Peptides against a protein of PDB entry 2FGR. Designs and how they scored, part 228

Target 1, 331 residues: chain A of PDB entry 2FGR
Amino acid sequence: SSVTLFGIVDTNVAYVNKDAAGDSRYGLGTSGASTSRLGLRGTEDLGGGLKAGFWLEGEIFGDDGNASGFNFKRRSTVSLSGNFGEVRLGRDLVPTSQKLTSYDLFSATGIGPFMGFRNWAAGQGADDNGIRANNLISYYTPNFGGFNAGFGYAFDEKQTIGTADSVGRYIGGYVAYDNGPLSASLGLAQQKTAVGGLATDRDEITLGASYNFGVAKLSGLLQQTKFKRDIGGDIKTNSYMLGASAPVGGVGEVKLQYALYDQKAIDSKAHQITLGYVHNLSKRTALYGNLAFLKNKDASTLGLQAKGVYAGGVQAGESQTGVQVGIRHAF

## One batch from the design tools (peptide; made by RFdiffusion4, then SolubleMPNN)

Design b2_p24_4_s1 (from b2_p24_4, 12 letters changed)
Fold by OpenDDE base, seed 2:
Structure b2_p24_4_s1 (fold): chain B 331 residues (1-331), chain A 24 residues (1-24)
Amino acid sequence: as target 1 above (331 residues)
Amino acid sequence: SFEPANPDTDPHDDDTSGITISYS
């Protein structure tokens, strides 16, 4: 049997030129290149190719020392794995997000990530961004000649909000092909939530693909998120992402990513473009910088996610520029 | 209302080679 203590501390200086009042924000932020975390994981060989596992992981906020407390909300799973794949019990990334966020060259972190996995509709559920779920059972297949899949179900446990029942129920999965330089995936999910105290289904479909040319990697995402409300009509967002990354001088990586968020319910688009650079000082320590531009059109109010500094929206139709410069250390 | 910073970033299991202790 084994247990591993692991973590990342990622802290940055961040700036955004506009908040909801039109004022600049700046300060010390967290998790600009990777999410800061502390975790414990372990395995037990049960023989015959069967293994038990556990994983406990929580977010670290280096800027305030976890003033809101520490928890294992990133992952708290027990698992069995073997030739059949892996079954996980507990809070985790839902299978769709686990797979499809892998195409985000900014790893769903900082001011540069694909923001499609979002609560687009003021959903009242705890995880209406479609990233994680409580009470989750997940299954992941082995890789069969490139083909792999994951499935998940989260119990609602009769959670209610207003007149909505089954809040927090998730069902979803993906199919993928991962072979050599090519990765491609299709994900489908439905989560039950509430909007304005009324039952709402969050439906999500995501296509992702990447190709590694050795000298550069290209990655793309196509996503539709739809909050199906019983009253008031659907809130639909079509999100698109295209990114490229390349190694620089054997010690660095440059990333460029563009995303478009077509917010149908408000007939408004937002454009995001991010340039990132990571400089490895060692295997465990890196310096990084991100420069992001977010252009909102019409009624769009999206903001860059400068965690620890400002992650709120901006005024309708306003553009935002963000910068992060930081240190990442893994242990 | 400050939307709580979504802890839901960085799904990558970076093989953070932490300290591993083996036991029987």
Scores: peptide ipSAE 0.324, ipTM 0.723, DockQ to the pose 0.178; fails the geometry check
Fold by OpenDDE base, seed 1:
Structure b2_p24_4_s1 (fold): chain B 331 residues (1-331), chain A 24 residues (1-24)
Amino acid sequence: as target 1 above (331 residues)
Amino acid sequence: SFEPANPDTDPHDDDTSGITISYS
């Protein structure tokens, strides 16, 4: 049996030129290249090809020393694995996000990530961004000649918000082909939630693909998120992403990613473009810089996620520029 | 004031080679 203590401390100086009042924000932020975390994981060989596992992981906020506390909301699973694949019990990434966020070249953190996995409709569920779920059972297949899949179900446990029942129920999964330089995946998910105290289904479909050319990697995402309200029209967002990354001098990586968020309910688009650079000082320590531009059109109010500094929206139709420069240390 | 961070944003397990302890 084994247990591994692991973590990342990622802290940056961040700047955004616009907040909701049109003022700049700057300070010390976290998780610009990777989410800062502390975790414990372990395995036990049960014999016969069967293994038990556990994973406990929480986010670290280096700027304030976790003033709001520490928890294992990132992952708190126990698992069995073997030739059949892996079954996990506990809070985790839902299978759709676990797989489909892997195509985000900015690792779903900082000011540059694909922001499609979002609560687009002021959903009142805790996980209406479609990233994680409580009370989750997940199953992941082995890789069969490139083909793999993951499935998940989260119990609502009769959670209610307003008149909405079954809040927090998740059902979803993906199918994928991962072989050599190619990865491609299709994910489908539905979550039960509430908007304005009324029952709402959060439906999500995501297509992702990447190809590693050796000298560069290309990655793309196509996503539709639809909040289907029992009363009122659907709140639909179509999100698109295209990115490229390339190694630099054997010690660095440059990333460029574009995303478009077509917010149908407000007939408004937002464009995000991010340039990132990571410089490895060692296998464990890196310097990084991100530069992001977010252009909101019409009624769009999206903001860059400068965690620890400013992650709120901007005025409708305003553009935002963000910068992060930081240190990532992994242990 | 700074906005609080949402812990649910980064799903990627960068394989951090942590400290591993073996036990019986």
Scores: peptide ipSAE 0.329, ipTM 0.737, DockQ to the pose 0.178
Fold by OpenDDE base, seed 3:
Structure b2_p24_4_s1 (fold): chain B 331 residues (1-331), chain A 24 residues (1-24)
Amino acid sequence: as target 1 above (331 residues)
Amino acid sequence: SFEPANPDTDPHDDDTSGITISYS
């Protein structure tokens, strides 16, 4: 049996040129290259190819020392694994996000990530961004000659909001092919939620692919989210991402990623482009810099996620520039 | 209204082994 203590402390100086009032914000932020975290995980060999596991992980906010407290909302699972794959019980990434966010070259963090996994409709559920779920059972297959899959179901536990029942229910999964330099996957999910106190289904379809050429990696995402409301019509967003990364001088990595968010309900687009650089000082410590541009059109109000400094929206049709410079240390 | 992304992002562990203790 074993237990592992692990974590990341990632803290940065961040700047955005516009907030909701049109003013600049700057200060000390968190999680610019990787999400700061503290975790415990372990395994027990039960014999016969069967293993038990646990995983407890929470986010660290280095700028304020977790003033709002610490929890294990990132992951709190117990599992059994073997030749059949892995079954997990507890709060975790839903299978669709776990797989499909792997194509985001900014690791779904900082000011540069793909922002498609989002609550696009003011959904009233706790996890209406489609990233994690409470009360989750997940199953992941082994890799069979490249082919693999994951499935999940989260219980709603009869949670209600307004007239909506079954809030928090998730069902979803992915199929993938991962072999050598190639990765490709298709994910489908539905989550029950509420908008304006009325039952709403959050439907999501995502395609992802990447190829590692050795000298560079290319990655892409295609996603559609639909908040299907019983009254008021669907809120649909089509999100697109294309990114490239390359090693620099054996100790660095450069990343460039573009995303387009076509917000159909407001007939408005947002364009995001991010340049990132990571410089490894050691195996565990890196310096990094991110530069992001977000161009909102028409009624779009999206903002860059400069966590710990400013993560809100901007005025309709305004553009935002963000910068992060920081230190990441992993243990 | 657009809700912010859940702060619990970056689903992937960096390839860090941490500190491992073995026991029986």
Scores: peptide ipSAE 0.340, ipTM 0.724, DockQ to the pose 0.183; fails the geometry check
Fold by OpenDDE base, seed 5:
Structure b2_p24_4_s1 (fold): chain B 331 residues (1-331), chain A 24 residues (1-24)
Amino acid sequence: as target 1 above (331 residues)
Amino acid sequence: SFEPANPDTDPHDDDTSGITISYS
């Protein structure tokens, strides 16, 4: 049997030129290149190709030393794995997000990531961004000639908000083809939540693809999220992403990513463009910089996620520029 | 109402080679 202690400390200096009041924010932020984390994981060989596993992982906030506490909300799973694949029990990434966020060249962190996995409707559920779930059972297949899949179900445990029942129930999965330079996947999910104390279904469909040309990688996402409300009509967002990355001088990586968020309920679009650079000082330590521009149109109020500095919205129709420069260290 | 910042949690299991202890 084994246990592994692991982590990442990623801390940056961040700036955004506008907050909700139109003022600039700057300071020390976290998780600009990778999410800062502390974790324990382990395995036990049970024989016959069967293994038991556990994974406990929490987020680290280097700017304030986890002033709000530490938890294992990133992942807290026990698993069985073998030739059949892997079954996990516990809080984790839902299968759809686990697979489809892999096409985000900014790894769903910092000011540059694809923000489609979002609570678009002021959902009152804890995980209405569609990224993780409590009480999750998940299954991941092996890769069979490129084909693979993942499925998940999260129990609501009769959680209620207002008149909404079954809050937190998730059902979803993906199918994928991963072969050499090509990756492509389709994800479908439904999560039950509440908006304004009323039952709401969060439906999600996501297509992702990437191709590694050796000299550069291209990646793309197409997503529709729909919060189906019993009263007030659906809140639908179509999100699009296209990105490219390339190695630089054997020690660096440059990334460029564009995203469009078409927020149908408010007839408003937001455009995000991010340029990122990572410079590896070693296998474990990197310097990085991100430059992001977010253009809101009409009633859109989206903000860049400068975690630890400012992650709120801006005034309707306002543009926001963000910068992060930081250090990532992995152990 | 501070909308909880979407924990932009890097879903990538960076295989961080942590410190591994083996036991019987």
Scores: peptide ipSAE 0.336, ipTM 0.726, DockQ to the pose 0.171

Design b2_p24_4_s2 (from b2_p24_4, 13 letters changed)
Fold by OpenDDE base, seed 1:
Structure b2_p24_4_s2 (fold): chain B 331 residues (1-331), chain A 24 residues (1-24)
Amino acid sequence: as target 1 above (331 residues)
Amino acid sequence: SFEPANPDTEPHDDDTSGITITYS
C-alpha cells in the first residue's frame, strides 16, 4: 500500500486593466499556470489485478493562506481499479470536463484558459460550470487500441432550488481516441439546475482534438452549452478554441491560444487571445508569464480569471487586458 | 480590494510529483 502527499503552490503578481467599474486591479494572485493544491492519494493492491485507491485534494490560496478555509472540493474519491478500468465514488471532475479540458493548453487555470466550461445562465447550482459534481459515480475504461471512454452519474439527492427539483443531477460521458500524437474526444453531458428558481437543464456537447507534431502541438475545442429553461428561451453559448504550444530551448514552453464565445441569448461575442510562457528552473519549479486580451462585443461582459486579484466581469462591450507573472512549485 | 475567484473551479493535473510512503 502507498500514500502520496503532493501539492502545487502557484502564486503570481497579476494585473487587469479593467474591472466592472473600469478601474485597474493588481496584486498577488494564485494558480496562474497550475491550480495550487494540496492532496493525499494512495493505492492498495488487493490482489488478482484489483486495486483500491483514494484521492483527497483541495485548492490552496497562497495569497491569503486559505482564509476561507480548506476542503477537498477538488477531489474526494475512493476507487476500485483493474483490467476493467476504474470506478470512482465521490466528488470529482465530471468525466466530460476531465477529458475535454485536457485540450486546454492553459490547463484550465489563470487568465488564458478556455472558459467554455462556465455557468452561462446564472444557474443556481453549485457546479453549473460543468466541471465537477457532488455525489458522483464515475467509470473510466482502459485504453484499448487508442479508444477510451468515461461515464458519470451524480445523484441530486432531492436537492431543490425554488420550484426546481433534482438540482445537481449529472449524467454524462465521453468517447475518445488517444494514440501517439493524436487525441480526439467527444463529450456529452446534462446537468439539472435552476435559473430564477425554475428547473433548467444544462446540456453540453464538446468536441476536442490535439496533435503533437513534436516541434509544436495544436489543440482545439468546439463546445455548445445550452441552459434549457422550463419557462423561457434557451440560453445557448457556442465556444471555440484553437491553440498551439511549442517547447523552447528544452527548458521552456510557449503557448498561444484563441477562443471565441458566441453568447446567443445576448447576441454577443467575446474574443480571447492569450500568450503564455513557462520557464522550468527545475522539474519542480517554474517561472511563468501570461498575457491575455479579452474583447467583449455588444452586451458581453466576460472577464479574465485573475484568481486572487480580480475574476469579475467588465462593462458591456469593454475589452480587458490581463498579465500574470509567477512562480509554480510542485512537491 | 481584491476579488478572489471561487475555489476548486479548475481541473486536476496529474503531473504532481509527491512524497510517497509505502507501508504494509
Scores: peptide ipSAE 0.326, ipTM 0.717, DockQ to the pose 0.160
Fold by OpenDDE base, seed 2:
Structure b2_p24_4_s2 (fold): chain B 331 residues (1-331), chain A 24 residues (1-24)
Amino acid sequence: as target 1 above (331 residues)
Amino acid sequence: SFEPANPDTEPHDDDTSGITITYS
């Protein structure tokens, strides 16, 4: 049996030129290159190729020392694994996000990530961004000649908001092909939530692909999210991402990623472009810098996610520039 | 409570070489 203590401390100086009032924000932020975390994980060999596992992981906020407390909301699973794959019980990334966020060259972190996994509709559920779920059962297949899949179901446990009686129920999964330089995936999910106290289905379809050319990697995402409301019509967003990364001088990585968020309910688009650089001082320690531009059109109010500094929206049709410079240390 | 923004979905690369204790 084993237990591993692990973590990441990622802290940055961040700046955004506009907040909701049109003012600049700057300060010390967290999780600009990787999410800061503290975790425990372990395995037990049960014999015959069967293993038990556990994983407990919480977010660290280095700027305030976890002033709001510490929890294991990133992951709190027990698992069985073997030749059949892995079954997990507990809060985790939902299978769709676990797989499809892997195509985000910014690892769903900082000011550069693909922001398609979002609560687009002011959903009242705790995880209406489609990233994680409580009360989750997940299954992941082995890789069979490149083919793999994951499935998940989260119990709503009769959570009610207004007239919605199944809030937090998730069902979803992905199929993928991962072989050599190629990765491609299709994910489908539905989550039950509430908007304005009314039952709403958050439907999501995501396509992802990447190819590693050795000298550079290309990655792409196509996503549609629909918050299907009984009253008021669907809130639909089509999100697109294309990114490239390349190693630099054996110690660095440069990343460039573009995303488009076509917010159909408000007939408004947002364009995001991010340039990132990571400089490895060691295997465990890196310096990084991110430069992001977010251009909102029309009624769009999206903001860059400068965690710990400013992660709110901007005024409709306003553009935002963000910068992060930080240190990441893994232990 | 501010829901933490998108908790980074970085798959834990197994390379988080934390401190591992092995026991029987």
Scores: peptide ipSAE 0.316, ipTM 0.707, DockQ to the pose 0.189; fails the geometry check
Fold by OpenDDE base, seed 3:
Structure b2_p24_4_s2 (fold): chain B 331 residues (1-331), chain A 24 residues (1-24)
Amino acid sequence: as target 1 above (331 residues)
Amino acid sequence: SFEPANPDTEPHDDDTSGITITYS
């Protein structure tokens, strides 16, 4: 049997030129290159090819020392694995998010990530961004000649909001092909939630692909998120991402990523472009810098996620520039 | 209110070897 203690401390100086009032914000932020975390994981060989596992992981906020407390909301699972794959019980990334966020070259963190996995409709559920779920059962297949899949179901446990029942129920999964330099995946999910106290279905479809050319990697995402409301019509967002990364001098990596968010309910688009650089001082310690531009059109109010400094929106039709410079240490 | 993309989505890179204790 084994237990592993692991973590990441990532802290930065961050700046955004506009908040909701049109003023600049700056200070010490967290999780600019990787999400800061503390975790415990372990495995036990049960014989016959069967293994037990556990995983407990929580977020670290280095700027305030976790003033709001510590929890295992990132992952809190027990599992069985073997030749059949892996079954997990507990809060985790939902299978669709776990697979499809892997195509984000900014690792779903900092000011540069793909922001498609979002609550686009003021959904009242706790996880209406489609990233994680409580009360989750997940199954992941082995890799069969490149082909693999994952499936999940989260119990609502009769949670209600207003007149909406079944809040927090998730059903979803992906199919993928991962072989050598190629990765491609299709994900489908539905989550039950509420908007304005009324039942709403959050439907999501995501296609992702990447190819590693050795000298550079290309990655892309296509996503549609639809909040299906019984009253008031659907809230639909089409999100697109294209990114490239390349190693630099054996000690660095440069990343460039573009995303488009076509917010159909408000007939408004937002454009995001991010340049990132990571400089490895060692296997465990890196310096990094991110530069992001977010251009909102018309009624769009999206903001860059400078966690610990400012993660709110901007005024409608305003553009935002963000910078992060920081240190990442892994242990 | 638009919920921000939760930066908590970064997959765990297996390369964070951490400190492993083995026991019977």
Scores: peptide ipSAE 0.325, ipTM 0.703, DockQ to the pose 0.193
Fold by OpenDDE base, seed 4:
Structure b2_p24_4_s2 (fold): chain B 331 residues (1-331), chain A 24 residues (1-24)
Amino acid sequence: as target 1 above (331 residues)
Amino acid sequence: SFEPANPDTEPHDDDTSGITITYS
């Protein structure tokens, strides 16, 4: 049996030129290249190819020393694994986000990531971004000739908001082909939530693909999110991403990513472009820099996610520029 | 109003080689 203590401390100096008031924000932020975390994980060999596992992981906020507290909301699972794959019980990434965020060259963190996994409708559920779920059962297949899949179900436990019942219920999964330089995946999910105290279904479909040419990697995402409401009509967003990364000098990586968010309910688009660079000082320590530009059109109010500095929206139709420069250390 | 997307997750199990204790 084994237990592993692990973590990442990622802290940066960040700047955004506009907040909701049109003012600049700057300071010390967190998780610009990787999400800062502290975790424990372990395995037990049960014989016959069967293993038990556990995983406990929480986010670290190095700028304030976790002033809001520490928890295991990133992951708190117990697992059985073997030739059949892996079954997980507990809070985790939902299978759709776990797989489809892997195509994001900015690792779903900092000011550069694909922002499609979002609460587009002011959903009142805790996980209406479609990233994680409480009370989750997940199953992941082995890889068979490139083909793999994951499935999940989260219990609502009769959680209610307003007149909405079944809040927090998730069902979803993906199918994928991962072979050599090629990865491609299709994910489908539905989550029960509330908007304005009324029952709402969050439906998500995501297609992702990447190809590693050795000298560069290309990656792409296509996503549709719908908050289906009985009153007021559906809130639909189509999100698109295309990115490229390349190694630099054996110790660096440059990344460029573009995303488009077509917000149908407000007939408004947002364009995001991000340039990133990571410089590995060692296997465990890196310096990084991100430069992001977000152009909102019409009624769009999206903001870059400079965690620890400013992660709110901007005024409608305003553009935002963000910078992060930081240190990532893994242990 | 749209809630800000909280990018909560790097899903990659980076093989962060933490400190491992082995026991029987």
Scores: peptide ipSAE 0.330, ipTM 0.683, DockQ to the pose 0.185

